# Peptides against a protein of PDB entry 6FRK: the designs that were tried, part 24

Target 1, 411 residues: chain A of PDB entry 6FRK
Amino acid sequence: NEEVLNAMLKEVCTALLEADVNIKLVKQLRENVKSAIDLEEMASGLNKRKMIQHAVFKELVKLVDPGVKAWTPTKGKQNVIMFVGLQGSGKTTTCSKLAYYYQRKGWKTCLICADTFRAGAFDQLKQNATKARIPFYGSYTEMDPVIIASEGVEKFKNENFEIIIVDTSGRHKQEDSLFEEMLQVANAIQPDNIVYVMDASIGQACEAQAKAFKDKVDVASVIVTKLDGHAKGGGALSAVAATKSPIIFIGTGEHIDDFEPFKTQPFISKLLGMGDIEGLIDKVNELKLDDNEALIEKLKHGQFTLRDMYEQFQNIMKMGPFSQILGMIPGFGTDFMSKGNEQESMARLKKLMTIMDSMNDQELDSTDGAKVFSKQPGRIQRVARGSGVSTRDVQELLTQYTKFAQMVKKM

## One batch from the design tools (peptide; made by RFdiffusion4, then SolubleMPNN)

Design b1_p9_8_s2 (from b1_p9_8, 4 letters changed)
Fold by OpenDDE base, seed 5:
Structure b1_p9_8_s2 (fold): chain B 411 residues (1-411), chain A 9 residues (1-9)
Amino acid sequence: as target 1 above (411 residues)
Amino acid sequence: SLFDKLLKL
């Protein structure tokens, strides 16, 4: 029993390391999971795999929770939010995304560009702010970020802005001058919140970078960017561990609306490759699609048919921005999106729906559709001929369905 | 995926 557990934990640890989880956190998680698993309960013939998955999930949830309540802006006050982070972290884009998020919620929001180091930083911020109709401040002539930040904060306080976002210079890891400049800006404007922006794609470097920022400025919040790319999100755990600060938002693409409040359970589910079924359910509920309650009830009962998958694909097609929704479906993650644009992903969903249009009600309404096809291989050939696709394309669909249905049965 | 690895368990 202990050898089997240790083998299983070794594979989990390898998978977490490949998900860019820091090696120290993986070791701690292994010890905590090993301590949380009752070996007697494992001996009773309970699904050892479900127990380990649940224990791993629970310990990952603890690693992403710093035990500190996230800062929230106060309505009717001037809330100053300072952004810090490396060049290329998506910091400037994230300032615009956060400003747009609050503006859409009816907050009086503005942006300040205190990045004097990067040529065209102010032009980029101005372009993003203008497209979103967000008021902005900056200078083409002032080189002191303290002056720009102070003047901009004073201006927008006097104009009764509620959300005042200050973007700072992002430099390379080795420039002590960056950290001095950030500290001078922070001391001058006295921000209500300091947000560290981290690129999820930097992998094992996340801990050392997040720590370097926390050691110099009072980071109180984290935003993780580039979670739409090849980034598996494990670096987010390193940022929380190093900063002792909650993740408040995530960036999920390049568009100004590719930005969402951080949710622990969906994020850990996605990190584990379980998809974001909760976030899919929430997004589906936000759309007030009439059949959502019946589907949510089936999902809660661990029932999922090929028809339920077809209805979900129809709902996804109605939702518009495919990039955010496909990445929430198990087996339709980054590998499904990495090869194509939104149109290619839509064409692929339409192809899958066309395959399902050639299925009969017995195949569509089976709680184990894959088993119906495995018992009678002639069904695969019929569906392939009916939809004008290969038998391989039908098998790939059934494989995706099986992965999803097995996941729904584990919820 | 980490899930496919957890699924090979």
Scores: peptide ipSAE 0.020, ipTM 0.547, DockQ to the pose 0.021
Fold by OpenDDE base, seed 2:
Structure b1_p9_8_s2 (fold): chain B 411 residues (1-411), chain A 9 residues (1-9)
Amino acid sequence: as target 1 above (411 residues)
Amino acid sequence: SLFDKLLKL
């Protein structure tokens, strides 16, 4: 039993390392999982696999929870939010995304460009802010970021802004001059929150980078960027461990709307390739589709049929940004998305729908559709012939459905 | 996927 556990834990550790989880955190997780698993309970014939999966999930949730409550802005007050991070982290884009998020929530929001190091920084901020109709401040002539930040914060405080976001200079590397500049700006404007922006795509470098910022600046919040269909979310665990600060938002693409509040459970589920059913439900609710209430109610009751999956694919096809929505569906993880553009993703979805169009009502409306096909393998061959696909393609669809239906039953 | 690895366990 201990050898089997150690072999299983080795595979989990390898998979987490492949997901850019830091080697120290993977070792800690291994020991914590090993300590959380009762070997005597595993000897009694309990589902060893479910126990290990649950223990791994629980320990990953703990690794992304710093035990510190996230700072939240106070309505009707002036909240100064300073952004820090390296050049190319997505910091400037994230400032605009956060400003737009609060503006859409009815906050009086503004942006300050205190990046004097990059010649095009103010023009880029101005372009983004103007497109989003967000008030902005900056200078083409002032070279001191402290002066720009102080003047901009004072201006917007006097104009009764509620959310005042300050974008600071970045560097390509963590340099002492960058940290000195950040400290001078922070001391001048006295921010209510300091947000560290980290690029998740830097992999194992996430720990060292996040540590370097935390050792120099009082980081209170983290935003992780570039969590698209190729991004290995393991760097987020390194950011939390190094900064001891909560992740407050994630950036999931290049568009201003590709920004969401961080949720621990959905994020770990997505990192594991389990999907994000909660985020899917929230996104489905935001779209006010007439059939959404019935689908959500079925999902809440742990009921999910092949017809419900078909209807969900029709809804996804109406929603446009396929990459984000498919990545929320269990079993449609990164491997499904990584192999093509949006048009190829649509073609794959249409292929799955065409397979389901060859199913009968008994197959579509069964709460255990996979069992209907497993009991009568001739159904797979019928559906394969009817849809012009291989029996393997039908089995892959049923495998994806089974993964989803098992997750819906756990909600 | 990591989930498929966890599912092969």
Scores: peptide ipSAE 0.015, ipTM 0.502, DockQ to the pose 0.022
Fold by OpenDDE base, seed 4:
Structure b1_p9_8_s2 (fold): chain B 411 residues (1-411), chain A 9 residues (1-9)
Amino acid sequence: as target 1 above (411 residues)
Amino acid sequence: SLFDKLLKL
């Protein structure tokens, strides 16, 4: 019935608002989802939920797509990338992350500090660049950001750098003087790409902030920062809508390697809390972990056992920065991390492994491990006793496994 | 999570 659909859509809308999705976008999504749902196909009662989930996913994918192709640097050319954004957006850190990303890909990359307003801006950039072995330019004496940016760009062009990243001044508020300075810098250096850096944690303020930058400066790309732990990423949708510009990268922590190319499908899957199996596979491949091929092949065939989950937990424990990887596992979303620091999260993962160490091969190697336990509840009690945990802890593990296994079967 | 809300629908 239309009432049931409206109730379901109200819960989805509430969840999207709680995920920092802008209220206008949530309203638009609601109407688009309503228009995409055939009520006659919904009459066959078994598919209503899947149909709504698919419609919501499809409309969120459209909200992240600005309908314009992302700018990409050209190999063997001099590509000037200007960064703009408020102070505290993670702009300076993101310049270093982007430079490091391209350097690791074999691009001749450099950094320019054109932030003359913030005391120690150049020292911070120099420190980050030196740690990453990235060439840098800046001044301790020149106060005009236009001069610094122009001289730095000219220097690195003459040295045949392929990626020239210019960090600009940030302010705590939108000020006309900041926008005038950004325009003067942009006119002087003629950047191939202007990147707006936005903090995802500002929630509903993302639209107004992103719009104010786009109305003054020709923003062509967006980078969203602070997509770690608590940031649900709904502000990213507001940035795309306001700037009409693609998200090119996301910042996922404080480390220089906490930076990844933006992928629409994985991002929406993660925003929904479905997990990011593709991003997990990409990270497993990047780390060259043993048995990654066997895992990828099982996942492609929709096979996922409790043993496969145990092996993933072992891999995660080997991978380090635990916060990023857990958020990629279906069912191990923000609620797993929100209860503790990285050490508590590792202790919790070790606890889950200890529960699985008390399982037998029939339980571990079953393609439907949850059904093995549901058919014989005495197994839950045996495993709970063997691992020194409550029957509830074993049931929570099996619930997480079931969520993951259901996702893998849908791939 | 939003998924858990979508999974309660």
Scores: peptide ipSAE 0.019, ipTM 0.544, DockQ to the pose 0.022
Fold by OpenDDE base, seed 3:
Structure b1_p9_8_s2 (fold): chain B 411 residues (1-411), chain A 9 residues (1-9)
Amino acid sequence: as target 1 above (411 residues)
Amino acid sequence: SLFDKLLKL
């Protein structure tokens, strides 16, 4: 039993390392999982696999929880939020996304560009702010970021803004001059929150980067960006461990709406490749598409048919940033997107819909569609011929449906 | 997926 557990834990550790989880965290997780598993309960015929999966999930949830309550803005106060992070982290784009998020929630929000190092930083911020109708401040002539930040914060305080977001300079590397500039800006404006922006795509470098920022500035919140890419979110665990600060939001793409509040359970489910059904429900609700209520009620009751999956695919095709939404569907994870661009992913989804268009109402409306096909294999051959695909393609669709329907039944 | 690896265990 201990040898079997150690073999299983070795494969889990390998898979977590392949997900950019730091080697020290993987080692600690292995020790914690081994200590949390009762070997006697494992011997009694409980599903050993489910027990290990639950223990791994529970320990990953603890690694994302810093034990510190996230800062939240106070309504009717002037809340100053300073952003810090390297160049290319998505910091400037994330400032605009956060400003737009609070504006849509009815907060009087503004943006300050205190990046004097990057040519065109102010033009980029101004372009994003203007598109979102967000008030902004910056200079084309002032070279001191402390002056720009101080003047901008004073201006927007006097105009009774509730959310004042300050974007700072980023460098290509960790430099002492960058950290001194960040400290001078922080001392001048006295921010209520300092947000570290981290690119998830830097993989194993996440720990060292996050630690270098926390050792120099009082980081109180983390935002993780580029979670739509090939980056497996394992770097986010490293950021929380190094900063001891909560992840407050995630950036999931390039669009201003590709920004969501961080949820621990959905994030760990996605990291494990289980999908994010809760985030899918939230995203479907935010889009206010027709028939969303009927789909949500079916999901809450643990009912999921091939027709419900078809309707969900129709909604996904209407939602724009297709890559994110597929990554939220169980069984469609990173492997569906990793093989192609957004257009290839759309073509694959259309192929799956064409397979379902060759199904009958009994097959589509069955609460156990996979069992209908397994009992009568001639149905697979009929659907394959009707849709112009292989019997293997139909079996792959039924396998994906089964994975999703089993998750919906556990909600 | 990591889950399919966890599921093959």
Scores: peptide ipSAE 0.016, ipTM 0.504, DockQ to the pose 0.021

Design b1_p9_8_s3 (from b1_p9_8, 3 letters changed)
Fold by OpenDDE base, seed 3:
Structure b1_p9_8_s3 (fold): chain B 411 residues (1-411), chain A 9 residues (1-9)
Amino acid sequence: as target 1 above (411 residues)
Amino acid sequence: SLFEKLLKL
């Protein structure tokens, strides 16, 4: 039993390392999982696999929790939020996303560009702010970021802004001059929150980068970007461990709406490749699509049919940023996305819908659609012929449906 | 996926 557990833990550790989880955190997780598993309960015929999965999930949830409550802005106060992070981390884009998020919630929000190092930084911020109708401040002539940040914060304080976001310069590498500039800006403006922006795609470099920022500036919040790419998100665990600061938001794409409040359970579920049904439900609710209430009630009752999956695919096709939403659906993991652009993902979804268009109402409305097809294999051949696809393509669809329906039944 | 690896365990 201990040999079997050690073999299983070795495979879990390998999979976590392949997800960009830091080797020290993987070792600690292995020890914590091994100590949390009762070997006697494992001997009693309980599903050993479910126990290990639950223990791994629970320890990953603890690694994302810094034990510190996230900072939240106070209504009717002037809240200064300073952004820090390397060039290419998505910092400037994330400032605009956060400003737009608070503006949509009825906060009087503004943006300050204190990046004097990057040519066109102010033009980029101005373009993003203008598109979102967010007030902005910056200079084309002032070279001191401390002056720009101080003047901009004073201006927007005097105009009674509630959310004042300050974008700072980034360098391509960790430089002492960058950290000194960040400290000078922070000392001048006295921010209520310092947000570190981290690119999830840097993999194993996340720990060293996050530690270097925390050792120099008082980082109180983390935002993780580029979680729509090949980044598996394991670097986010390293950022929390190094900064001892909560992840407050995640950036999931290039659009201004590709920004969501961080949720621990959905994030760990996605990191494990389980999908994010809760985040899908929330995102579907935010879009106020007319048929959403009926689907959400069915999902809450653990009911999920092939028709419900078809309707969900129709809704997804209406939602625009298609890549993110597919990555939230169980069984439409990284392998569905990694092989193509957004257009190829849409073509694959349309192919699945065309397969379902060849199903009958008994097949579509069955609460156990996969069992209907398994009992009568001739149905698979009928649907394959009707949709012009292979019997394998129909079996792959039924496998995806089964994965999703099993997750809905566990919610 | 990591989950499929966890599911093959």
Scores: peptide ipSAE 0.019, ipTM 0.543, DockQ to the pose 0.021
Fold by OpenDDE base, seed 4:
Structure b1_p9_8_s3 (fold): chain B 411 residues (1-411), chain A 9 residues (1-9)
Amino acid sequence: as target 1 above (411 residues)
Amino acid sequence: SLFEKLLKL
């Protein structure tokens, strides 16, 4: 039993390392999971796999919880939010995303460009802010970021702005001059929150970078960017561990709306590749798609048919930026997207729908569609012929459906 | 995915 447990834990550890989780955190998680597993309860015929999965999930949830309540802006107050992070972290884009998020929630939001080092920083911020109809401040002539930040904060305070976001200079490397500039800006504007923006794609470097910022600047919040790419989100655990600060938002693409509040349970579920049904429900509700209430009620009752999956695919095709939404669906993880661009992913979804168009009502409306096909293998051949696909393509669809239906039954 | 690895355990 201990050898089997150690083998299983080795595979989990390997998978976490491949998900960019820091090696030190993976070791700690292994020890914590091993200590949380009662070997006697595992001997009593409990599903060893479910126990290990639950223990791993529980310990990952603890790793993204810094034990500190996230800062939240106060309505009717002037909230100054300073952004810090390396060049290329997505900091400037994230400032615009956060401003747009609060603006859409009915907050009076503005942006300040205190990046005097990067040529065209102010033009880029101005372009993004103008497109989003967000008020902005900056200078083409002032070289001191402290002056720009102070003047901009004072201006927007006097105009009764509720959310005042200050974008600072980034460097390609950690430089003492950058940290001195950040401290001078922070001292001048007295921010209510300092947000560290981290690129998730830097993998194992996340800990060292996040620590270097926290050791110099009083980081109170983290935003993780580029979670739509090859980044599996394991760097987020390193950021929380190093900064001892909560993740407040995540960036999930290049668009201004590719930004969501951080949710611990959905994030860990997605990191594990279990999908994000809550985020899918929230996204369906935000889009005000027809029949969303009926879908939500079916999901709450653990009911999921091939027809419900077909309807969900129709909804996904209506939702736009397809890369984000597929990553929320159980069984449609990064491997479905990594094989092609958005157009190829849409073509794959259309192919899956075409396979389901060749199914009958008994197959589509069964609460156990996979069992209907497993009991009568001739159905797979019929559907394959009707849709012009291989029997393998139909089996792959049924495998994806089974993964989703099993998740819905566990909700 | 990590889930698929956890699902192969």
Scores: peptide ipSAE 0.029, ipTM 0.723, DockQ to the pose 0.022
Fold by OpenDDE base, seed 1:
Structure b1_p9_8_s3 (fold): chain B 411 residues (1-411), chain A 9 residues (1-9)
Amino acid sequence: as target 1 above (411 residues)
Amino acid sequence: SLFEKLLKL
C-alpha cells in the first residue's frame, strides 16, 4: 500500500511540476497528502485513487488560499486600485478588463495611465478605454508618474467615481528604480488596494517574481493573466505563496470579457484537468441557446448521457471561440488545444461526434454509457466499424465521457 | 493532463 501510494504521489508530483507548480510547493503538497491519507482507510477497500485525488485536491485548495480575505470595493465610495507588475504581464489590458467588469456591474469606473516609461502606454490605455466607453486620464507631456496619478485620482474623486484604477509603469526586470517609483505613486494616491498582475506563462519564474514584488511593495491582491495560453495555472499557487495575497481575478484570453472572478474550486478542478463544468454551464447560459434549460437540469441532477455530451459538442461548435470552451470540458484540457489550432480542435470534436453518430439510442441515452460498452465489448467494434475509426478512438471517447459523467455525479 | 495522469493511476 505504501509503495503504491508513493508511486501515485510521484506521478502527481510530476504532473504538478508539468503544470508549473513550484517544486517547493509540490514537495510540501506531497508530505501533506501523505499525512492526510489514512492508510487504514486505504486498507478497508475504499477506492485508493478517489482518496488520493481528494487529498490532492484539498491540499491544492489550501495552497491557493492565503487565509486573508480579499479586498472588495465599497459601493458609493471612492475606491482607488493601483496596479503593479512587470511589462508584458498583461497589466494594462487587465486594468481595462477590471474597469469593464465593474462598469458592467453598474459601478462608475475610470482608468488612469501613470505609465510614463513605455512609449505608447497612454495611447494603448486610451484605445482600450474608448472601446469599452470607460473614462480615462493620462498625459502625453508629464513625465512624473506621481503627478499624473495624483491629478487623475483627484479629478475622478471630484467627479464621484467609485472605481479609480491606476495603471503604473512596468519594467522588463525587477529594478530598485521601479519599486521606488511604485512606492512614490502609492504614497501619493493612498490606494485602497494594490493589485499585482502576474503572467502565468512565465512558469517556474512566478515564485521569484511574486516574491520580489511582495518584498518591496504592499501587494494586497493578485490577478493572474494568460491562463488561456500554454500556462497550466500552477504559477498561481506560487503567487499566493509568495505574496500571501488572494487571487481576485483571472485573465482567460485577449478579449475584454476574458476576465472572471477567481473561484478556487473551478480553478483547481481545471488545473487538475477535471475541467470547469460550472464555468461551462455559466458560458452556455450566457449564450442563450434554446435547449440550455433541459441540459442544465440534467446536469444538476447528476445525469449525463452520451447524447448530452453530443449536444454539448454541438453547442461548443456554435460558440465561436472554441479554445476557451474546450478548456472547460473534462479531459479536453490544455493538451487538447496545445497540439493544434482551433481548426484541428474542431476537427477532433467532429470526429468524436461522428463516432457518436454510429451509436444506437440505447448507448446514447444510457446514464452509464461506458458500462453498456464495457459489458458488451462487441459494441465498441460495431461503433468503430460504423464510424471508420479504431476501437482505441471509441475507447478514448468513452474514457472522456466517463470522466465527465463522474464529475456531473459530484455536482 | 494532470487529471489524465491521476485517472491512469
Scores: peptide ipSAE 0.027, ipTM 0.611, DockQ to the pose 0.023
Fold by OpenDDE base, seed 2:
Structure b1_p9_8_s3 (fold): chain B 411 residues (1-411), chain A 9 residues (1-9)
Amino acid sequence: as target 1 above (411 residues)
Amino acid sequence: SLFEKLLKL
């Protein structure tokens, strides 16, 4: 009935607001979900929950899709990419990350520091660029960012660079003068792409900031930073809605490698706390572990057992930086990560593996392991005793497994 | 998590 739907949507809306999704977008999503749900299909005894979850997921995907194709650099051409964003947004770090990303892809990439406002901006860029072996340009004496940007772009065009990244000044308090400076730089260098860098941690302020930039500068792409295990991804939806521009990359940490191409489905899955199985598969593929192909093939076929989860935990334990990888696993969301350091996260994984070590082959190899335990509750008590844990800990593991297996079946 | 909230629905 409509009351049940409204109650469910209220909880979803509350959860989205708690994930820093803008209140206007949450209202719009609620209306769109209501219009997308056939109340007659809901009356027919279909799993109302699955229908609402699917509708919510679909509408969140639409909120992250601006309907505009992301700009992509052309190989063998000179592509000028101008970065804009507030100070502290991670803009300068993101310039280096993007430059490094393209360099690793075999692009002739360079960096220009047109930030004359921040003392030591050029030294910081130079340090980052030198560490990554990226060519750079900037000045210690020139105070006009237009001159620096123009000279740097000309220099690197003449040297046949393919990716020319221009970092600009970020300001907090002098919005008008910042926007004028950005416009002057943009007019002088004629960038092929203008990238707005946004800090996801600013929450509800993401819309207003993203709008302020879009209203002044022709933002064509968004990069969202600080999407580490505590950052609420809801600000990203606000940025897309305000800029009408696609998210092209995300920054997931402070390291130069903590940078990935934006994928809508994995991102919404993470935002919902469903995990990122696709990114987990991609990450597992990158490791070239001998047993990975068989696991990946099972995952592609929607097959996932408790044994497959065990093997995946073994792989994760071999991979290092547990924080990033655990956040990709369904049910190992922010609450699992927020409570502990990397050692505690590893200890929790090891505890889950120890629980699974007390399972038999019938339990481990079942395509519906949770159903095996639900049909015979005495198995939970056996496994709990065998592993030295509570029956609750075993039930929590089975709940996590069930969440994971349900996602794998949707891939 | 939002998913846990969606799962309590």
Scores: peptide ipSAE 0.020, ipTM 0.548, DockQ to the pose 0.022

